# Peptides against a protein of PDB entry 3ZOQ, part 135

Target 1, 223 residues: chain A of PDB entry 3ZOQ
Amino acid sequence: QLLQDSWWNQLKEEFEKPYYQELREMLKREYAEQTIYPDSRDIFNALHYTSYDDVKVVILGQDPYHGPGQAQGLSFSVKPGVKQPPSLKNIFLELQQDIGCSIPNHGSLVSWAKQGVLLLNTVLTVRRGQANSHKGKGWERLTDRIIDVLSERERPVIFILWGRHAQMKKERIDTSKHFIIESTHPSPFSARNGFFGSRPFSRANAYLEKMGEAPIDWCIKDL

## One batch from the design tools (peptide; made by RFdiffusion4, then SolubleMPNN)

Design b2_p22_7_s4 (from b2_p22_7, 12 letters changed)
Fold by OpenDDE base, seed 3:
Structure b2_p22_7_s4 (fold): chain B 223 residues (1-223), chain A 22 residues (1-22)
Amino acid sequence: as target 1 above (223 residues)
Amino acid sequence: KKEEEEKKKAEKELEEYEKYYA
């Protein structure tokens, strides 16, 4: 997959490292032998939609949805026509309560990505029906580097860290330059314990405005 | 040890999330 120049300049050294070569060989085998999500062309969609320089906000996920037609290479996002997963429904409920957006009739977050919201999973592929099946295969090292190069960037970034998995990356973020918004995960199992009422969208926009940047239009139009 | 426990908890939370969607 070809990355945009801005990300390529930041990550080119990683792609030459043995761990990534091993990951690539593993992925070639996985895609050949099993059903893997997302489509191989969509693996780096988060980086395709949001350049290194255009990143304003990062929302970290764990790994892609493992059901047919769901994953589109963006954390929490599903392709149009796909039923909204429960966590995504809760994200939209919080969005409605936070800033008054209507709940969209689809689950695509591409409009966020195009505005500078990096929707990054820490693991970028998954086997059908097998959550975390590609954990520990090398993706985490690459995505850690993505977090690192953003942390090293002079222009501030807002990191939205839902749940413990995402929050474990906090140690990689220079909080003297960057902002962190933390809450429990939007999952039905945790949303009522702090995600609801956390107001991540208005808080992110408040930071952007303080930085002199354009806020994100978080409201998603129906298709 | 704490990091590993936190990792394991985070994994479980997400696995539970994925199970709810499956």
Scores: peptide ipSAE 0.117, ipTM 0.753, DockQ to the pose 0.077; fails the geometry check
Fold by OpenDDE base, seed 5:
Structure b2_p22_7_s4 (fold): chain B 223 residues (1-223), chain A 22 residues (1-22)
Amino acid sequence: as target 1 above (223 residues)
Amino acid sequence: KKEEEEKKKAEKELEEYEKYYA
């Protein structure tokens, strides 16, 4: 799977490192011996839909959904025809309350990705039914580098950090150049403790407008 | 101490997330 030139220029050194070679060999075995999500062709979808130069907003997730047909290589996103997971439902509820968008009849966030919203998980693969099964296998080192090269970019980025796990990445972000939107996680266990009413979508757009950039059309059309 | 407390909080949140999605 080839990356866009802009990402390749930023990440090519990582792909030559032993940790990534070991990760790749591990993944070959995993995909051969286990059911792994997402499809191997979809692992880097976040980078495919959003080039390094086109990133306006970053939304960090942990790892892909581990159910059949769910993961599509984008954080929080599910393929069309898949029931919306609870956290995603809460994201759409906040979207509706924040900026008045209708709740879509599907859970695909591809339209966000195409507009410059990098929907990045820190771990990019998972075994069926086994959350975080690929934690600590090398993905975090690559995705940390993705955060680092975005932090080093002169053109500002907005980082949306839901929950403590995502917020742990804040130390890697140059807050003199970049903007951070923080709240509790959209999970039903935490959404009522600060996610609802956090208005991340309008706040992101307000910052984009202040920078003279086009806002994100967060509203998702039905399929 | 602060780093350890933050780690424990992050681990708990992750466990809650995993519990909901598992």
Scores: peptide ipSAE 0.110, ipTM 0.733, DockQ to the pose 0.073
Fold by OpenDDE base, seed 2:
Structure b2_p22_7_s4 (fold): chain B 223 residues (1-223), chain A 22 residues (1-22)
Amino acid sequence: as target 1 above (223 residues)
Amino acid sequence: KKEEEEKKKAEKELEEYEKYYA
């Protein structure tokens, strides 16, 4: 898949590596033989919506939603018309409590992505109905590199790390340059243990303002 | 040891997350 020049320049070497070629061949088979999400054209949507240079905030997810019509290549985001998954509902509840945004009537986070919020899953594909089915197949190496090149960037980035899986990536982030916002995961199983009240949205904007950057308009309009 | 414990905790949280969405 073609990437923007800014990401291509950062990642081109990865795409030539054996691990990525193996991943690509695996994906070709998977998409041919099984129902894989997201649509193959949407795999790199996070990178398509948010260029390397435009990244202000990173929100890490695990892997795509594995239900029909849900995944759109952005962490936590679902296509319009799709019922909001529980974690996303909790994200919007926190958003409302944090900065007063209304709960949107859809779950698309594209507006965040367009403003510089890189909605990156660590694994970018999944089999229908099989969470983590593409774990350990090579995506993590690529997405680790994405984190690395952002960490190496001089212009600061804000990393929002919800839950332990995302927080494991903290070691890859140069905290002398970049900011990290950590809490428990928005999942119903963990949200009450620290996610609610963590105020990641206002905290992110506070960092952006401190950097002299425009804050993110986190409020999502109804469709 | 800490990394392994963090991995185990992450795996458990993931399992709980997956269990909720599965």
Scores: peptide ipSAE 0.109, ipTM 0.744, DockQ to the pose 0.075; fails the geometry check
Fold by OpenDDE base, seed 4:
Structure b2_p22_7_s4 (fold): chain B 223 residues (1-223), chain A 22 residues (1-22)
Amino acid sequence: as target 1 above (223 residues)
Amino acid sequence: KKEEEEKKKAEKELEEYEKYYA
């Protein structure tokens, strides 16, 4: 996929590296032979909606939802009309408790992405019904580079790191410049252990305001 | 040791996720 100029400038060297070429060839085979999510045109939606310069907040996910019609290239987000996955439901519950937003009737987080929330999975594709099936195939190296170039950016970024997998990326983040919001994962298995009550949305906006930036409108309108 | 514990926790979270969504 063709990226925005700002991301292309940061990542162009990665796309020329052997690991990415191997990943690309693997993906060509996978999309031809298997049902892969998201749609190939949606793989880089996180980068399409949020330019390198416009990133205010990063929310890291693991890999895309592996069910039909779910994944839209944004971490935790599902296409309109799709039943909200449990983790996303918990995200909205925390959103409601944190800043009073109503629970939306859909699960699309595109409105966040358009405001500068980079909804990045560490792995950007998955086989239908096979969670993490594309782990270790090269995506992590690219997404690590995405984190690195954001960490190197002068303008501060807020990283929201839910769960240990995301938190392992903290070592790549210059905490002298950037802000970290950490809690347990919104998964039903971990949400009660720290995610609920963590108030990541108000905390993120507090950091943005402190930096003189416009806060995120986290409330999502019904469709 | 800390890194190993963090890795184990991440693996557990992944297993729980996979188990829940599988």
Scores: peptide ipSAE 0.117, ipTM 0.760, DockQ to the pose 0.079

Design b2_p22_8_s1 (from b2_p22_8, 7 letters changed)
Fold by OpenDDE base, seed 3:
Structure b2_p22_8_s1 (fold): chain B 223 residues (1-223), chain A 22 residues (1-22)
Amino acid sequence: as target 1 above (223 residues)
Amino acid sequence: KLREEYILAEDEGDDEKVEELL
């Protein structure tokens, strides 16, 4: 099976649907003929690191970084040794201001994922140098289903929705059960318009504590 | 449509197991 049991039980029917088979065939051609990110082994890393039952927080991204060696199948995250992208730098600046964490010497958010932070992009692949090149190819239908099954879950989830693209998914979230933290995007073009000072990390932990759950250790250690 | 800059190449992608992983 493609996914660990908790996600497979929620999503197995999607993989048999025509839209996903078409997506799969497209991706086979793309990976064979083009440079596609992330590595094919890393496409579902968000679901590999964070089980369906262990999801505490969701952070939605758009699509993977399209530069060499950047994308690791987690929204906003970059592999160790990779220069931190501007949006990620701003995430760490807000993290420092919000809860006092030091800025790490790398950009890997794997430690968040392992604690129950689902770092999900709405589109899970991209062509090198071509942002949104795999938009509208079927990923959004799968990732919408991921949001839906989380919304249907009885145990509450915290959705962190940075910017308009992520916020468009709010209509799929049962706000009677789940918490939403919204702000502008961490991008340099929008961060000063509401992302900075939004304190998403402390707010997420406050909700977790209210639910009787362990907070996320958002601080990232140097490598 | 915000996207980030190019960074250090650590992995160029592997298509060998695409059929198994998709």
Scores: peptide ipSAE 0.020, ipTM 0.580, DockQ to the pose 0.036; fails the geometry check
Fold by OpenDDE base, seed 5:
Structure b2_p22_8_s1 (fold): chain B 223 residues (1-223), chain A 22 residues (1-22)
Amino acid sequence: as target 1 above (223 residues)
Amino acid sequence: KLREEYILAEDEGDDEKVEELL
């Protein structure tokens, strides 16, 4: 069984579909012939760390970091010891300004994932040095289904949608049940146009509290 | 579509388990 039971019950039918079998065969060749990120063991880390039932917040990314050692199967997150990418630095700057957290000495967001923050990329693999190289290969259909089954869930979810790419998924989200936090992307090219000062962390926690759920401890400890 | 500038790190991935994990 590829996923934990809670996700498997929601997604098992997708893995039997032709599009996923084609994706799987493509990925086998890609991993054999080229350097692909993240490590194959880490592809589904977002679903491994955060069960379907435990999802409180979703943060959508596009595709993994394409540099060596960076991607760890979680959107925006990097392995410990990896230099924080510019967008992640801006995320931590906003975190500090929003709720007073210190800037961590690493870029791992695993602590968020373990608390119910689904750190989902829409595309789950990438070739080394080739951003979006696995776009349109089938991942988007699976990740759209992930969004759909969360949208169908009765227990509310908070979707944090940074930038246009993530915001395009808003049409799949039942806003009568779920909350959406939107801003520009944390990228240096867009952060000053609305990401900074958007206070997504405090806003997410305010919704969680309103729902009677425990807030996320967004502050990341140094390693 | 805005893309981030990434700085490359030095670590490599393991491909042997693709068959089991996909």
Scores: peptide ipSAE 0.020, ipTM 0.592, DockQ to the pose 0.037
Fold by OpenDDE base, seed 4:
Structure b2_p22_8_s1 (fold): chain B 223 residues (1-223), chain A 22 residues (1-22)
Amino acid sequence: as target 1 above (223 residues)
Amino acid sequence: KLREEYILAEDEGDDEKVEELL
């Protein structure tokens, strides 16, 4: 099956729907005819690293990085050896200021994913050099369903919503049950308008502790 | 929408796993 059991049980019906079949056929053509990121085997990495039941925190991104070797199927994350994009650098700056973590020598957030941080983009593929090229092709319907099934989960989730695009998903989240941490986007164009000093990492851990859950070790070790 | 600065390069395409894509 495409996904691990916990996600498959939540999402299997989506993969049978016409919109997803159309998306799949589109993606087959795109991957055959153009350079598409991430690697096709990495598209669902966010769901592979973080099971449905293990989700503690969700961090929403827009779409994958569209440069060579960058995207690894996790929002904001880049493969080891890839230069940290500006937004990711700002994420690490805030991490350092918030909870004192050292800035890692790489940009992989896999360690967060393995701890229950769902690093979800709303669109899961992109053409090389063409930001938002796969917007409105069907991914948003699937990722909206991912948000929905998490919102429906009894065990609370913490949603970290950086910037307007992510914040538009707030309407799908049961705020009576789930926690939301909002700020401006970590992009250099917006980080000084509220992302810096927002302390999303300590705030997320404070919610986890209040829920009786283990906090996230947000500090990333060097490779 | 806000976008990040990405590295652009002329590299080979990824056409692997086309038929395995689900």
Scores: peptide ipSAE 0.026, ipTM 0.578, DockQ to the pose 0.053
Fold by OpenDDE base, seed 2:
Structure b2_p22_8_s1 (fold): chain B 223 residues (1-223), chain A 22 residues (1-22)
Amino acid sequence: as target 1 above (223 residues)
Amino acid sequence: KLREEYILAEDEGDDEKVEELL
């Protein structure tokens, strides 16, 4: 099976649907003919690192980084040794101002994922140098289903929705059970319009504490 | 729709296992 049991039980039917089979066939051609990111083994890393049952927080991204060696299947995250992209730098600046964390010497958010932060892009692949090249190819239907099954879960989830693209998913989230933290996107083009000072990390932990759950250790250690 | 510039890195993707991993 493609996924660990907790996610497989929620999503197995999606993988049998025509849309996903068409997506799969498209991706097979794309990976064979072009440079596609992330590595094919890393496509579902968000679901590998964070089980369905362990999800505490969701951070939605759009699509993977499209430069060499950047994307690792986690929204906003980059592999160790990769220069931090501008949005990620701003995320760490807000993290520092919000809760006092040091800026890490790398951009890997795997430590968040391992604590129950689902770092999900709405589109899970991209062509090298071509942002949003796999938009509208079927990933959004799968990732919408991921949001839906989390929304249907009885145990509450915190959704962090940065920018308009992520905020369009609000209509799929049962706000009677789940919490939403919204701001502008961490991109340099929008961060000063509301992302900075939004304090998403402390706010997420405040919700977790109210629910009787362990907070996230958002601080990232140097490698 | 906001999109940032990405900085080039050193690694490349592997497509050998696409059939098994999709």
Scores: peptide ipSAE 0.021, ipTM 0.587, DockQ to the pose 0.037

Design b2_p22_8_s2 (from b2_p22_8, 9 letters changed)
Fold by OpenDDE base, seed 1:
Structure b2_p22_8_s2 (fold): chain B 223 residues (1-223), chain A 22 residues (1-22)
Amino acid sequence: as target 1 above (223 residues)
Amino acid sequence: SLLEKYIAAEDEGNDEEVEKLL
């Protein structure tokens, strides 16, 4: 599936580079020989749901969930009917405490994506049961470029950076133009060390309001 | 070490690895 025109204009040169061609050939083999997540049609869902121009907020993840039926090409998000992973449960707990949203009966964050929340993993594919199995294969170079072109955008973006991996991308973000919300990761291991009470959702909306933009409706309806 | 795995699991946001360590 082709990217939206706005992303294509920003990324077209990357797709012609050797690293991406090598990545593509690797992925062809991986998808043919192994179970890879997400579905190949869903790899770029973050870019499909949120155009370059529509990005208001970025939430960075590492790599997709590696269990059956989980990954849908959006960071932290799981397909409807899939049990909410621990980190996602903690995200919803913070959402409830921050702005009073009810905890949804599903884990799909598509409603955020459709409002301009780019739910981007730094690595966009994974082998079943093998976290970070596609680390260092070329995705990071592409996703770094995604961060770069957003950082270069005149219209401000809000970057939500949970945990050290996401925070390592801060050096690529022009903090003179863009806003950063940092905390520990929503993982059960780190959430009590700063994620809970960080209020990323209300803080993001406060920045949007200051920019004269419509806030995100972070509350997710049940299915 | 368990601590290193813990830190790595925190940083990686890998919920399944978290579940294995809990």
Scores: peptide ipSAE 0.050, ipTM 0.717, DockQ to the pose 0.195
Fold by OpenDDE base, seed 5:
Structure b2_p22_8_s2 (fold): chain B 223 residues (1-223), chain A 22 residues (1-22)
Amino acid sequence: as target 1 above (223 residues)
Amino acid sequence: SLLEKYIAAEDEGNDEEVEKLL
């Protein structure tokens, strides 16, 4: 199966819709004619690592990193051995200040994903060196549906919404059931305007504990 | 739009170009 059963049950109807078929045909051409990130098998890694039922926390990004070897299908995350991008460095600085975690020697957030942190970009592919090149091609409709089906879930979810792009998704979230943690983006251009000191990691764990769920171990081990 | 520029500036914080500007 393309997806785990839990996600397939939630999203199967989307994959049959014309917009997704058009997106798929576009992607086939793009991957054949251009260098596209992430690898085609890694596009849905966020859904592969975190089942629908296992989602505890959602962290929204915009689109994948567009440099060689960076993107691994998880928002903000980079493959081991890749230099940490500036926003990711700031995420780890806030993690250290919030809950005392050491700065890891790599940028892979796979350990978060495996614990129920859905690291979702709103757009799941990008051309090499061309940020937002796949914006408005159909991904946003699918990822909006992902947010919708999580919002419809009875068991609460914590949405971490960094910056305005992610915060625009707030209208799709049932705030009577789900928790939202908002701040400025971790980008060097915005981090000092509210991201630093926002303590999203401890706040997320406080909500999880209140719900009787196991907290996330946000600390990332060195490789 | 100003919003698009602001969103782009927030997201650009993750690209190689921002490292060149900082």
Scores: peptide ipSAE 0.039, ipTM 0.715, DockQ to the pose 0.242
Fold by OpenDDE base, seed 3:
Structure b2_p22_8_s2 (fold): chain B 223 residues (1-223), chain A 22 residues (1-22)
Amino acid sequence: as target 1 above (223 residues)
Amino acid sequence: SLLEKYIAAEDEGNDEEVEKLL
């Protein structure tokens, strides 16, 4: 996919590297031979909706939802009309408790992305019904570079790191410049152990306000 | 193990499996 935003200048060198060429060739085979999510045109939606310069907040996921019609290239987000996954339901419950937002009738987080919330998975593709099937194929190297170039940015970024997988990326983040909000994962198995009551949305906005940035309107309107 | 299930449940891609367990 062609990046037509400030990300190209940050990532162009990665796309020329052997690992990415190998990843690309792998993906060509995968998309030809199997059902892969998201749609190939949606793989880089996180970067399309949120330019490098516009990033205010990063929310890290692992890999895309592997069910039909779910993944739309944004971490935790599902296409309109798709049943909200359990983790996403818990995200909306925390959103309601944190800042009073109503639970939306859909699971699309595009409105966050358009406001500067980079909804980045560390792995950007998955085989249907096979979670983590594209783990270790090269995406992590690219997404590590995305984290690195954000960490190198002078304008501060807020990283929301839910769960252990996301928190492993903390070592790549210059905490002298950037802010980290950590909790357990929104999954039903972990949410009650620290995600609920973590108030990531109000905390993120508090940091943005301190930096003189416009806060995120986290409330999602019904469709 | 319970730990493995817990770690797996923190994966975005495993939410469907989590729902089946609820």
Scores: peptide ipSAE 0.051, ipTM 0.715, DockQ to the pose 0.214
Fold by OpenDDE base, seed 4:
Structure b2_p22_8_s2 (fold): chain B 223 residues (1-223), chain A 22 residues (1-22)
Amino acid sequence: as target 1 above (223 residues)
Amino acid sequence: SLLEKYIAAEDEGNDEEVEKLL
């Protein structure tokens, strides 16, 4: 699928670069020879649901879930009917404690994406059962550029950076224009070290209100 | 340790392995 015009204008030069052509050719082989997630049509779902101009909040993930039917092309999100992964469960627990939302009966974050929450992984594909199998293949260069063009945008963005991997991207963000919300990762191994009680949802909305923008409705309805 | 690996990597893709430890 073609990217929305707003993202295409920002990223067209990247798609013409040798690294991306090599990545594309690799992905063609991978999808032909291996089980790769997400579905090839879903790779750019974060950009499909949230245009460049509509981005209000960015939530960075690492790479897609590598189990059957899980990955939706959105960081932390799983397709409806998929069991919520531990990190996602903790996200919903913090959401409940922060702003009183009920825990949804599914793990789809599409409603956030449609409101301007860019759910971006730094690596956009993975082999079945092989976490980080597509690390260092070119995705990071593209996703760094996505962060860069958002950082260059005049209209402020809120970056939610959970854990060390996401926080390493802070150096690419103009903090004179943009807002950063940092904590430990929602993983069960790190959530108690600062993620719980970090209140990223209310803090993000407080920044949006200060900017004169509509807050995000973070509460997810059951399906 | 496996715990240190998950704390260090914070890999979303390893959530299934995390579930095996919980």
Scores: peptide ipSAE 0.051, ipTM 0.721, DockQ to the pose 0.209

